# Peptides against a protein of PDB entry 5OOQ, part 34

Target 1, 227 residues: chain A of PDB entry 5OOQ
Amino acid sequence: YREDVRQVVTHPANALSFLQPGRLVEISVNGKDNYGWGAVVDFAKRINKRNPSAVYTDHESYIVNVVVNTMYIDSPVNLLKPFNPTLPEGIRPAEEGEKSICAVIPITLDSIKSIGNLRLYMPKDIRASGQKETVGKSLREVNRRFPDGIPVLDPVKNMKIEDEDFLKLMKKIDVLNTKLSSNPLTNSMRLEELYGKYSRKHDLHEDMKQLKRKISESQAVIQLDDL

## One batch from the design tools (peptide; aimed at target 1 S17 R119 L153)

Design b2_p19_2 (made by RFdiffusion4)
Pose (drawn by RFdiffusion4):
Structure b2_p19_2 (pose): chain A 225 residues (1-48, 51-227), chain P 19 residues (1-19)
Amino acid sequence: YREDVRQVVTHPANALSFLQPGRLVEISVNGKDNYGWGAVVDFAKRINNPSAVYTDHESYIVNVVVNTMYIDSPVNLLKPFNPTLPEGIRPAEEGEKSICAVIPITLDSIKSIGNLRLYMPKDIRASGQKETVGKSLREVNRRFPDGIPVLDPVKNMKIEDEDFLKLMKKIDVLNTKLSSNPLTNSMRLEELYGKYSRKHDLHEDMKQLKRKISESQAVIQLDDL
Amino acid sequence: SVTLAPPESWDVLIPPVPD
């Protein structure tokens, strides 16, 4: 349900109105590379040129400044409007130095939209400007160690469509349902939940393998035939 | 063309840090 709300928030109709320069966003491109919190510089429509049609979330490209780029990552390969990050450009590992950089992303790569925004120079491409902005990101990350506050989708972003409102209520219902469970006020909750979640991942992982073995025991493309 | 939301009281602009 929360992932469903995220798509509603990041859709161009609602998200673009709040994508001013300097807007803070949490970037998780393709659900794999987590660059932490960054600052939006600008955005523009994606034009595929071959004029190919794009999905609503991929219809726009946003350039954002990050402060967690791996230091030896080859940033010279980036094209201004190509959000497919070349192989080798990755967020810095837990023990590796970081460098400020600008990357292009589609809207689907935004995890959350912040209520804060930075002062940014006119030319981020100018000398030392991307570096200076990276310093400001490091300070915001210090004042807010637990995280950056998110924009309220209803109160701040004024999203009032009825279908979305029912979705928000569906979450509140499940939360109060969760808060009424006997385990909510338990000390072993983190232990037991982790113990169970590991068993569950295996069950779902084993089920994936279990089906592969059976289909391959028989002839391969007999069904296609 | 995209119409942007105007700044509000909750919309905090953060200045650069000093050197």

Design b2_p19_2_s1 (made by RFdiffusion4, then SolubleMPNN; from b2_p19_2, 10 letters changed)
Fold by OpenDDE base, seed 5:
Structure b2_p19_2_s1 (fold): chain B 227 residues (1-227), chain A 19 residues (1-19)
Amino acid sequence: as target 1 above (227 residues)
Amino acid sequence: SVELAPLQPSDIVIPLPPA
């Protein structure tokens, strides 16, 4: 369900109007490289100069430039090409214990995990010396102020997504969340049923497996404590 | 061009750090 929500939220018809300069977005590239929360610089429709007839999926049809403060320091950032979302080899977030730097990276909408309520004031020229680092300081301050996580835009109340199927999905999720919070044991079976029904994509199956593992682990801990 | 949504009441604006 989370992936289904993400697919709707990050669709160009919904996301682009909320990608103002300074908008915070949570970034995951190729489902593996988690950069955390970054700040939107700008976006543009993806144009392939070598193949103007190239057809992209909706989620790959736009390039979003974002400032991140989690780039691995030894990443070949000089090889980054503006408006090219195919990142050079070695471009990755810093791991635990590694030093990070600020960088502007081009990403697709598919690399947006969530869109936040927060908007930073952005420098006029992000390419000017020291400006990326200024944004990086702001991102650190945001993380400090929101230790429990950055608020995520409500798809219905804030983004005004009025698609009937989406509204039905959100209602189902709300019901599940309410039931999960009240009875963990009943929640695991219902969550599996719900994810099974909406599991159209391989990613939903993986999320379901991960959720099942977390539920099983939580139940195991509860059973151990009750034991 | 995509029309950007105006600042919403739900938006939290964070100023730049002092220089």
Scores: peptide ipSAE 0.369, ipTM 0.873, DockQ to the pose 0.770
OpenDDE base, seeds 1, 2, 3, 4: peptide ipSAE 0.303, 0.327, 0.330, 0.356; ipTM 0.844, 0.859, 0.852, 0.871; seed 2 fails the geometry check

Design b2_p19_2_s2 (made by RFdiffusion4, then SolubleMPNN; from b2_p19_2, 10 letters changed)
Fold by OpenDDE base, seed 4:
Structure b2_p19_2_s2 (fold): chain B 227 residues (1-227), chain A 19 residues (1-19)
Amino acid sequence: as target 1 above (227 residues)
Amino acid sequence: SVSLAPLTPEDVVLPLPPE
């Protein structure tokens, strides 16, 4: 279901109007190279100059240029071609313990994992020296401010996707999430109820033992007085 | 040309860090 939602959200008819300069997007290339959150520079319709008759899928028909701050430092970034989403070999995010740099990478809509409800003010000329690094600093600051994650645009409330089938899908997801969230709570409530019953039973047993002791002591005193 | 949507009420715009 998450992938189905992603397909609808990242469709050109829905996504493009929200890809303003500075829009934060979560980037995953080829489903394996996770760059994290980047900032949109611009987008353009994909045109193949060598093959003008090339037909692209809807999700591959546009190229989005994004600034990322997670590029592996030794990646061959000089081989990046503007508006070519086919990334050169060796272009990858930094792994844990590796150093990263800022880079502008061209991606397709299919490489967008989520669209955030945050935007950065972007430099007028991102290609100028030091400007990518400035955006990179801003991205680090955003991650610092949102340690629990960057908020994602609501497809219905924010993006105003009104497709009936999509709305039905979202309702199904909400029901499933409610069921999943209710299971731990129901189990915790049952545990509390069981503990409460156990505690009450134990208190009753202690009260019964105390009562039996008092009765036994009272009978012992009566026997001593009759002696 | 694709018309850009307006900012949603929940959109937060952050300034660039000072140089």
Scores: peptide ipSAE 0.326, ipTM 0.867, DockQ to the pose 0.624
OpenDDE base, seeds 1, 2, 3, 5: peptide ipSAE 0.274, 0.114, 0.293, 0.316; ipTM 0.826, 0.778, 0.834, 0.846

Design b2_p19_2_s3 (made by RFdiffusion4, then SolubleMPNN; from b2_p19_2, 10 letters changed)
Fold by OpenDDE base, seed 5:
Structure b2_p19_2_s3 (fold): chain B 227 residues (1-227), chain A 19 residues (1-19)
Amino acid sequence: as target 1 above (227 residues)
Amino acid sequence: SVKLAPLTPSDVVLPLPPE
């Protein structure tokens, strides 16, 4: 069901209007290369200059440029071509213990795992020296502020997806989640913690409540620093 | 051109860290 939701959410008809500059998106390339949360720079319709008649699937028909701060330091980032989602060999996220750098990578909609309810102010020229690193610092700060996960857009409440079949799917998921939450076996501290983390990632209401609290706390800290 | 959704009250925009 999660993949079914992802397919609907990342469809161009739904996703593109929420891919504003600075929108946070969770990135997984080829189902294995997890870059974590990145920030949208821009997007464009995919055009194959060599084969103008090329037909792409809906999820491959647009290219999204995103800033990531998890690129492996020895990745051949100089070989990256703007708006070419076919990444060169060796382009991958840093593994545990490896150093990472900031990079702008072109991805398809199919590489978006989640769309966040957060946006960053983006530099006017992301290609200027040091600008990617500035966004990278912001991404680290966001991850620090949201240790339980970045809030995900609610497909219905926020994205206004009104497809009847999708609404039925969401209702089924809600029923299943309610049943799982009511199961006494889930009351193990570990399952409760895992479910809590999951629910915090997917329950927009709780996410928004936590977000509002964290924003308030952050503003309070800023106010304290300004005092 | 795709019309972008307006910033909703649910969207939080975070500033860039100070230089």
Scores: peptide ipSAE 0.249, ipTM 0.823, DockQ to the pose 0.675
OpenDDE base, seeds 1, 2, 3, 4: peptide ipSAE 0.229, 0.032, 0.241, 0.227; ipTM 0.845, 0.604, 0.803, 0.837; seeds 3, 4 fail the geometry check

Design b2_p19_2_s4 (made by RFdiffusion4, then SolubleMPNN; from b2_p19_2, 9 letters changed)
Fold by OpenDDE base, seed 4:
Structure b2_p19_2_s4 (fold): chain B 227 residues (1-227), chain A 19 residues (1-19)
Amino acid sequence: as target 1 above (227 residues)
Amino acid sequence: SVSLAPLQPSDVVIPLPPE
């Protein structure tokens, strides 16, 4: 059930409006590399210059640049390519006892485990010397202040996800959380079906196009005010 | 000035540590 909720929450129609600069997100790359909580720099639609006709899934159709403070110190961070979510070999979080550094990594929406209700004030130029480390310090301070974990956005109350099938799913999860003893294995198969229904009901392409227009319009207004 | 996207009512904003 948690994975099904994650699929809905991280869908472009729901997630993109909450991926403002400084938004804290919990990051798990390829289901194995846990970077913990990072801060969103920006996001863009995924474009394959080598194959412009490439079709991506909804969760792979956007690239989110995030600052993490858990990158393994000996990772080949110099090989990271902006807006390329296919990470070079050796890019991984530090394990216990290893030293970590701050890095900006490109991830897909599928690599977002959770979206937090916290946002950091971000520096103007994250690529300037020392800026990612400043964000890294802020991330450490946040983790210090929230030892029990960073608060996650409520999908219904905060994200305003009002899909009937999703609400039914959330109600089922609430009932299951209150009923400790039911076998988690049987419920995973039903949620893929619910997500499939959700994806079919929402013309997510049109919603994404409208969101992109709103974001572009807001960025244009920001650029006009800075000029 | 870094123009942040509009804050949601549920958002808690944390400032950067002072230099």
Scores: peptide ipSAE 0.278, ipTM 0.801, DockQ to the pose 0.360
OpenDDE base, seeds 1, 2, 3, 5: peptide ipSAE 0.272, 0.243, 0.260, 0.278; ipTM 0.818, 0.822, 0.813, 0.835; seed 5 fails the geometry check

Design b2_p19_3 (made by RFdiffusion4)
Pose (drawn by RFdiffusion4):
Structure b2_p19_3 (pose): chain A 225 residues (1-48, 51-227), chain P 19 residues (1-19)
Amino acid sequence: YREDVRQVVTHPANALSFLQPGRLVEISVNGKDNYGWGAVVDFAKRINNPSAVYTDHESYIVNVVVNTMYIDSPVNLLKPFNPTLPEGIRPAEEGEKSICAVIPITLDSIKSIGNLRLYMPKDIRASGQKETVGKSLREVNRRFPDGIPVLDPVKNMKIEDEDFLKLMKKIDVLNTKLSSNPLTNSMRLEELYGKYSRKHDLHEDMKQLKRKISESQAVIQLDDL
Amino acid sequence: EEEKEKEAEEASVLLPPVP
């Protein structure tokens, strides 16, 4: 349900109104590369130029400044409106140095939208400007070690559509349902949940493999035939 | 459009640069 709410928030109709310059966003591109918290510089519509149609979330491209780019990542390959990050551009690992950079992303690559925003120079492309902004991101990350506060989707973003409101209530219902479980006030909860979640991943992982073996035991494309 | 820009500014806190 929370992932369902995220898509409603990041959809251009609601998200673009709050994508002013300097807006803080948590960037997780394609659910794999997590760049941490960054600052939005600008955004524009995506024009595929062969005029191909794009998905609503991919219909727009946002340039954001990050402070967790791997230092030896080849940033010279980036095209201004190409959100497909070339192979080798990745977030810095836990033991590697980081460098401030600007990357393009689609809206689907935004994990959360913050209620804070930075002061940004007019030309981020100017000399040393992307570096200076990266310093400010490091300070915000210090004052807020647990995380940056998110924008309230209803109170702040004024999202009042009825279908979305039922979705928010569905979450509150499951939370109070969760808070009424006997294990909520337990010390072994982290231990038992992790022990169970590992067994569950295997079950789902084993089920994936279990089906592959059976389909391949028989002839391959007999069904296609 | 101007009203939306004002609402976005009001729904946020601008932070100064670090010295």

Design b2_p19_3_s1 (made by RFdiffusion4, then SolubleMPNN; from b2_p19_3, 10 letters changed)
Fold by OpenDDE base, seed 4:
Structure b2_p19_3_s1 (fold): chain B 227 residues (1-227), chain A 19 residues (1-19)
Amino acid sequence: as target 1 above (227 residues)
Amino acid sequence: SAAAAEEAEKAMTLLPQVP
């Protein structure tokens, strides 16, 4: 159920509008490497220059650049490739007792565990010397102010996810948080149906956005030819 | 939705208190 909500929340159709610069996101890479709360720098559509025909899942179709303050100090951060969410070996969060540094890492939407109801002011150039460390100090201050955890965006109240099947899922989760015992298998089928609706909506929205861009580009070209 | 983005701007902006 938490994963089902996460899949809907982190879907491009829902998440991208909340991935503004400075948005706090909880990061888990490959379900293993927990970086904790980081701050969004930017995001871009994933483009494979080596294989332009590469089809990604909706959750893997975008790269989100995030500042984390939990990178292991001896991690080979110099091996990080821009726009490559496949992290090099040895890129990991610091363990207990290890020193951490601030880093910008490229992640997929699938690596977002939660979207926070908080934004940091981001420096204009996060790549400039000392700017990541400033964000890292801000992240430490946020964690200090919210010892019980950073407030997560409410999918319904804050994200305005008003899909009837999602609302039914949320109601079921609320009922199940009250009643631990109901069977996980009946909910996976509904998640695929929900995901299929979001995928179709995202494809239509990206197609409409691409169509609007093509229309605007065609109108801009027509306006350039009429000048 | 554009409305969801506007309400996301109403998300509490924690100003880093620069000490």
Scores: peptide ipSAE 0.056, ipTM 0.635, DockQ to the pose 0.368
OpenDDE base, seeds 1, 2, 3, 5: peptide ipSAE 0.046, 0.033, 0.055, 0.047; ipTM 0.617, 0.725, 0.625, 0.637

Design b2_p19_3_s2 (made by RFdiffusion4, then SolubleMPNN; from b2_p19_3, 7 letters changed)
Fold by OpenDDE base, seed 5:
Structure b2_p19_3_s2 (fold): chain B 227 residues (1-227), chain A 19 residues (1-19)
Amino acid sequence: as target 1 above (227 residues)
Amino acid sequence: MEEQRRFAEEAMTLLPPVP
């Protein structure tokens, strides 16, 4: 059920408004590589230059660049490609007792475990020498200040997700958390159905927003061409 | 989006860089 909430929270329609530069996010890549809390640099829509017709899932359709301070020191960070979420072999978090470094990694929305209710001041140029390390120091200080964990955004109170299907999902999760004993399969199928309805509605909304952005961009380009 | 962004900005704690 935490995964179901995560799917809604990390959906582009909800998450992107909260992925400002310096926003703290908890990162788990491929369900195994836990980088802990990192800071958002920027995000962009995923574009496959080799296959422009590539269709991605909603959670794979955007790339988020994040600063982490938990990268294993011997990871081949020089092989990282901006906006390529397919990480090279050997890119992993440091294990206990290993040394870590700061790195900027491209992740998908699916790699966001949680969105924090904290934001760091970000350097203007994170790629400049020493800037990642500055953010890394800030991340360590945040972890020191919040020993009980970084505050997570409340989906309803903070994110203002007032969608009826989401509220129904949350209520079902609350009920299921209280009723965990019966039939997990039927409840999972209903959650998937609700998420599917939510996703379809939000896909249409994102398509409309993208269309509005394209119209606005085309109008801005037209206005720039008319200037 | 703009309203959600505004709420996100109002709700977030902005932490200065650590010297």
Scores: peptide ipSAE 0.225, ipTM 0.835, DockQ to the pose 0.527
OpenDDE base, seeds 1, 2, 3, 4: peptide ipSAE 0.063, 0.179, 0.174, 0.033; ipTM 0.706, 0.804, 0.813, 0.654

Design b2_p19_3_s3 (made by RFdiffusion4, then SolubleMPNN; from b2_p19_3, 6 letters changed)
Fold by OpenDDE base, seed 2:
Structure b2_p19_3_s3 (fold): chain B 227 residues (1-227), chain A 19 residues (1-19)
Amino acid sequence: as target 1 above (227 residues)
Amino acid sequence: DEEKKKFAEEAMTLLPLVP
């Protein structure tokens, strides 16, 4: 059920509006590499220049660049490719007793464990020397100030996810946290229907964005022809 | 979309960078 909520929260239709520069996000890559809380730099739609016809799942269709302060010091960070979420071998968080460094890593929405209700003031140029380390110091200070954990966005109160099926899911989770008895399979089927609704909404939104671009391009062409 | 952004900004605590 926590994974089900995570899937809804991290869906593009819900998550992207909350991925402003400096937004804190909890990062887990491939379900094993826990980087802890990082700060969002930016995000972009995933485009495969080599295979323009590549179709990605909703959760893999965007790349989020995040600053982490938990990168293992001997990780091959020089092999990181901008906007490539397929991380090189050896890119991992520092283990207990290992030294860590700050790095910017490209992740998918699927690598977001939670979205925090906090945002850092980000440097204008995160790629400038020393800027990642400044963000890293700020992340450590945030963790110090919130020893009980960084506050997570409430999906209903903060994210305004008002879908009736999602609200029913949340109520079921609350009931299950109180009573272990709800059938996981029935909830999974409803979740698939819910994801289908979000996917359709996202597709419509992207279609509207593309249409707006086409209109803007057509207007620009008309202006060029009138010159 | 703009309303969601505005709401996301209003509910958000902004923290300064630590030097």
Scores: peptide ipSAE 0.316, ipTM 0.849, DockQ to the pose 0.505
OpenDDE base, seeds 1, 3, 4, 5: peptide ipSAE 0.259, 0.289, 0.285, 0.225; ipTM 0.831, 0.844, 0.833, 0.785; seed 1 fails the geometry check

Design b2_p19_3_s4 (made by RFdiffusion4, then SolubleMPNN; from b2_p19_3, 7 letters changed)
Fold by OpenDDE base, seed 5:
Structure b2_p19_3_s4 (fold): chain B 227 residues (1-227), chain A 19 residues (1-19)
Amino acid sequence: as target 1 above (227 residues)
Amino acid sequence: SEEQKKLAEEAMTLLPPVE
């Protein structure tokens, strides 16, 4: 369900209006390289000059340039090409114990894990000497001020995503979160009821089936542990 | 959309740079 929410939130129709300069976004490249929270520089529609007929998915059709402060210091950042989301080999976040630097990296919308409800004042020229580092300091300060996590945009209240299927999905998640706090079994039944009420599309039904399977598997594991 | 832009402006907190 979280992935389904992410797919809707990061869709160009919803996300682009909230990718102003300085907007904080949580970055995960290819589901492997977690850069943490970065700051948006700008974005542009993805254009392949060599192949103008190239068709991209909605989530890969835009390039977002972001400042991160978690780039591994020995990464070949000089090989980064503006507006090319295919990152060179060796471009990665610093691991524990490694030194990091600030860098501007081009990412797709699919690499956005979350959109924060915060913006930084961005320098006019981020490529000027010392400007990336200034943003990096600001990112560290934000993380310090929000130890419980940077506030994420509410898809409904803040982003005003009014798609009926999405609203149903959000309600299901809310019910699940509420029920998980009380009784997992009761929560699963209520989730099914919620999905039954709100899921009109096959895709949501399949997601529900997958969630039911995961819940059943988790319950089976619990039963095995109780056994 | 223009409406989304207004919503984005209303929802965000702008943080000054750290000196």
Scores: peptide ipSAE 0.288, ipTM 0.845, DockQ to the pose 0.667
OpenDDE base, seeds 1, 2, 3, 4: peptide ipSAE 0.260, 0.220, 0.169, 0.053; ipTM 0.818, 0.813, 0.785, 0.749

Design b2_p19_4 (made by RFdiffusion4)
Pose (drawn by RFdiffusion4):
Structure b2_p19_4 (pose): chain A 225 residues (1-48, 51-227), chain P 19 residues (1-19)
Amino acid sequence: YREDVRQVVTHPANALSFLQPGRLVEISVNGKDNYGWGAVVDFAKRINNPSAVYTDHESYIVNVVVNTMYIDSPVNLLKPFNPTLPEGIRPAEEGEKSICAVIPITLDSIKSIGNLRLYMPKDIRASGQKETVGKSLREVNRRFPDGIPVLDPVKNMKIEDEDFLKLMKKIDVLNTKLSSNPLTNSMRLEELYGKYSRKHDLHEDMKQLKRKISESQAVIQLDDL
Amino acid sequence: DIQYFEENEENIESLDVEL
């Protein structure tokens, strides 16, 4: 349900109104590369100079400044409106140095929208400007070690559509349902949950493999035939 | 020191966006 709310928030109709320059966002592109918290510089509509139709979330491209780019990542390959990050451009690993950079992303690559925003120079492309902004991101990350506060979708973003409101209530219901479980006030919860989640990943992982073996035991494309 | 803006329900800014 939380992932369902994220899509409602990042949809252009609601998200673009709050994508002013300097807006802080948590960037997780394609659910794989997590660049941490960054600052939005600008955004524009995606024009595919084949006029291809795009999904609502991919319909727009946002340029964001990040401070967790891998230092030896080849940033010279980036095209201004191509959100497909070339192979080798990745967030810095846990033991590797980082460098400030600007990357393009679609709206689907935004994990959360912050209520804070930085002062940004007019030309981020200017010399040393992207570096200076990266310093500010490092300070915000210090003052807020646990995380940056998110925008409230209803109170701040004034999202009042009825279907969305039922979704928010569905979450509150499951939370109070979770808070009424005997294990909520338990010390072994982290231990037992992790022990169970590992067994569950295997079950789902084994089920994936279990089906592959059976379909391949028989002829391959007999069904296609 | 750094400069930034903190926003809440009373002072938040938005853009006029055409779709």

Design b2_p19_4_s1 (made by RFdiffusion4, then SolubleMPNN; from b2_p19_4, 7 letters changed)
Fold by OpenDDE base, seed 3:
Structure b2_p19_4_s1 (fold): chain B 227 residues (1-227), chain A 19 residues (1-19)
Amino acid sequence: as target 1 above (227 residues)
Amino acid sequence: SIKYVEENAENIKTLDVKL
């Protein structure tokens, strides 16, 4: 159920409007490499110039650049390619007792575990010397201020996901969380079915186009305020 | 400093943390 909620929350139609520069996101790459909370730099639609006909899944169709402060110090960060979410071998978070550095990594939406209800004021040029480290210090300070965890965006209250099937899913999850003491197996199959119905009923492509327009309008307004 | 910013038309309040 948590994965089903994550899939809905991280879907482009829902997530992109909340991936402003400085937005905190919890990052897990390939379900194994946990970088913890990072800060969004930017995002772009994934375009394969070599294969323009390449069709990506919705969750792989965008690349999000994020600053992390948990990169293993000996990771080959110089091999990182902007907007290439296929990370080189050896790119990993630092383990306990290992030294970490700040890095910008490209991830897919599928690598977002949670979207935080916090946003950092980002430097104008994150690639300039020392800027990633500044963000890294801010991330440490945020973690210090929120020892019980960084607040996560509420899918309904904050993200305004009003889809009836999703709301039913959330209600079922709440009921299941309260009833997790009884029969877990029967409820997982129903969630997959609800997600399948959500995906089929909503022309997620049209919703994404509308969202892109809203994002572009919002970015234009932000750029006007920075002038 | 932590500042509340209303970003969206639907009164979504987010916490903005100044660096």
Scores: peptide ipSAE 0.030, ipTM 0.690, DockQ to the pose 0.071
OpenDDE base, seeds 1, 2, 4, 5: peptide ipSAE 0.011, 0.025, 0.025, 0.021; ipTM 0.458, 0.674, 0.654, 0.586; seed 4 fails the geometry check

Design b2_p19_4_s2 (made by RFdiffusion4, then SolubleMPNN; from b2_p19_4, 5 letters changed)
Fold by OpenDDE base, seed 3:
Structure b2_p19_4_s2 (fold): chain B 227 residues (1-227), chain A 19 residues (1-19)
Amino acid sequence: as target 1 above (227 residues)
Amino acid sequence: SIKYEEENEENIKTLDVEL
């Protein structure tokens, strides 16, 4: 159920309008490499210049650049390619007892575990010397202020996801969370069916056009002052 | 001073985070 909610929340039609510069996102790459909470720099539609006919899944169709403060210090960060979500070998979060550094990594929407209800003011040039470290300090301060975890955007209240099938899914999850004491097995199969219906009913093309307009309008409004 | 915005049900609040 959590994965099904994540799939809906991280779908381009829902997520992109909330991926403004400085938006906090919880990052898990390939379901294995947990970088914790990072800050969004920007995002772009994934374009394969070598194969323009390449079709990506919805969750792989956008690349999000994020600042993380948990990169292992000896990771080959110099091999990172902007807008290439296929991370080089050795790019990983620091383990317990290892030193970490700040880095900008390109991720797909599928690597977003959660979207936070917090947005940092971002430096104008995040690639300038010391700017990533400034964001890294901010991330540490946020984590200090929220010891129980950074607040996650409510899909309904904050993200305004009003899809009937999604609302039914959320209600089922709430019921399951309240009933998790009784019968776990029967409800997983129904969630896949609801997500399948959601993906089929949403003409992703019209929703993406509306989203692109909303994103362009939103990007024009917010002048982020340098910290 | 770190500024962040918290989005709630009604409004986005800008919060100053001291470093």
Scores: peptide ipSAE 0.024, ipTM 0.655, DockQ to the pose 0.288
OpenDDE base, seeds 1, 2, 4, 5: peptide ipSAE 0.019, 0.026, 0.019, 0.022; ipTM 0.477, 0.663, 0.628, 0.600; seeds 1, 2 fail the geometry check

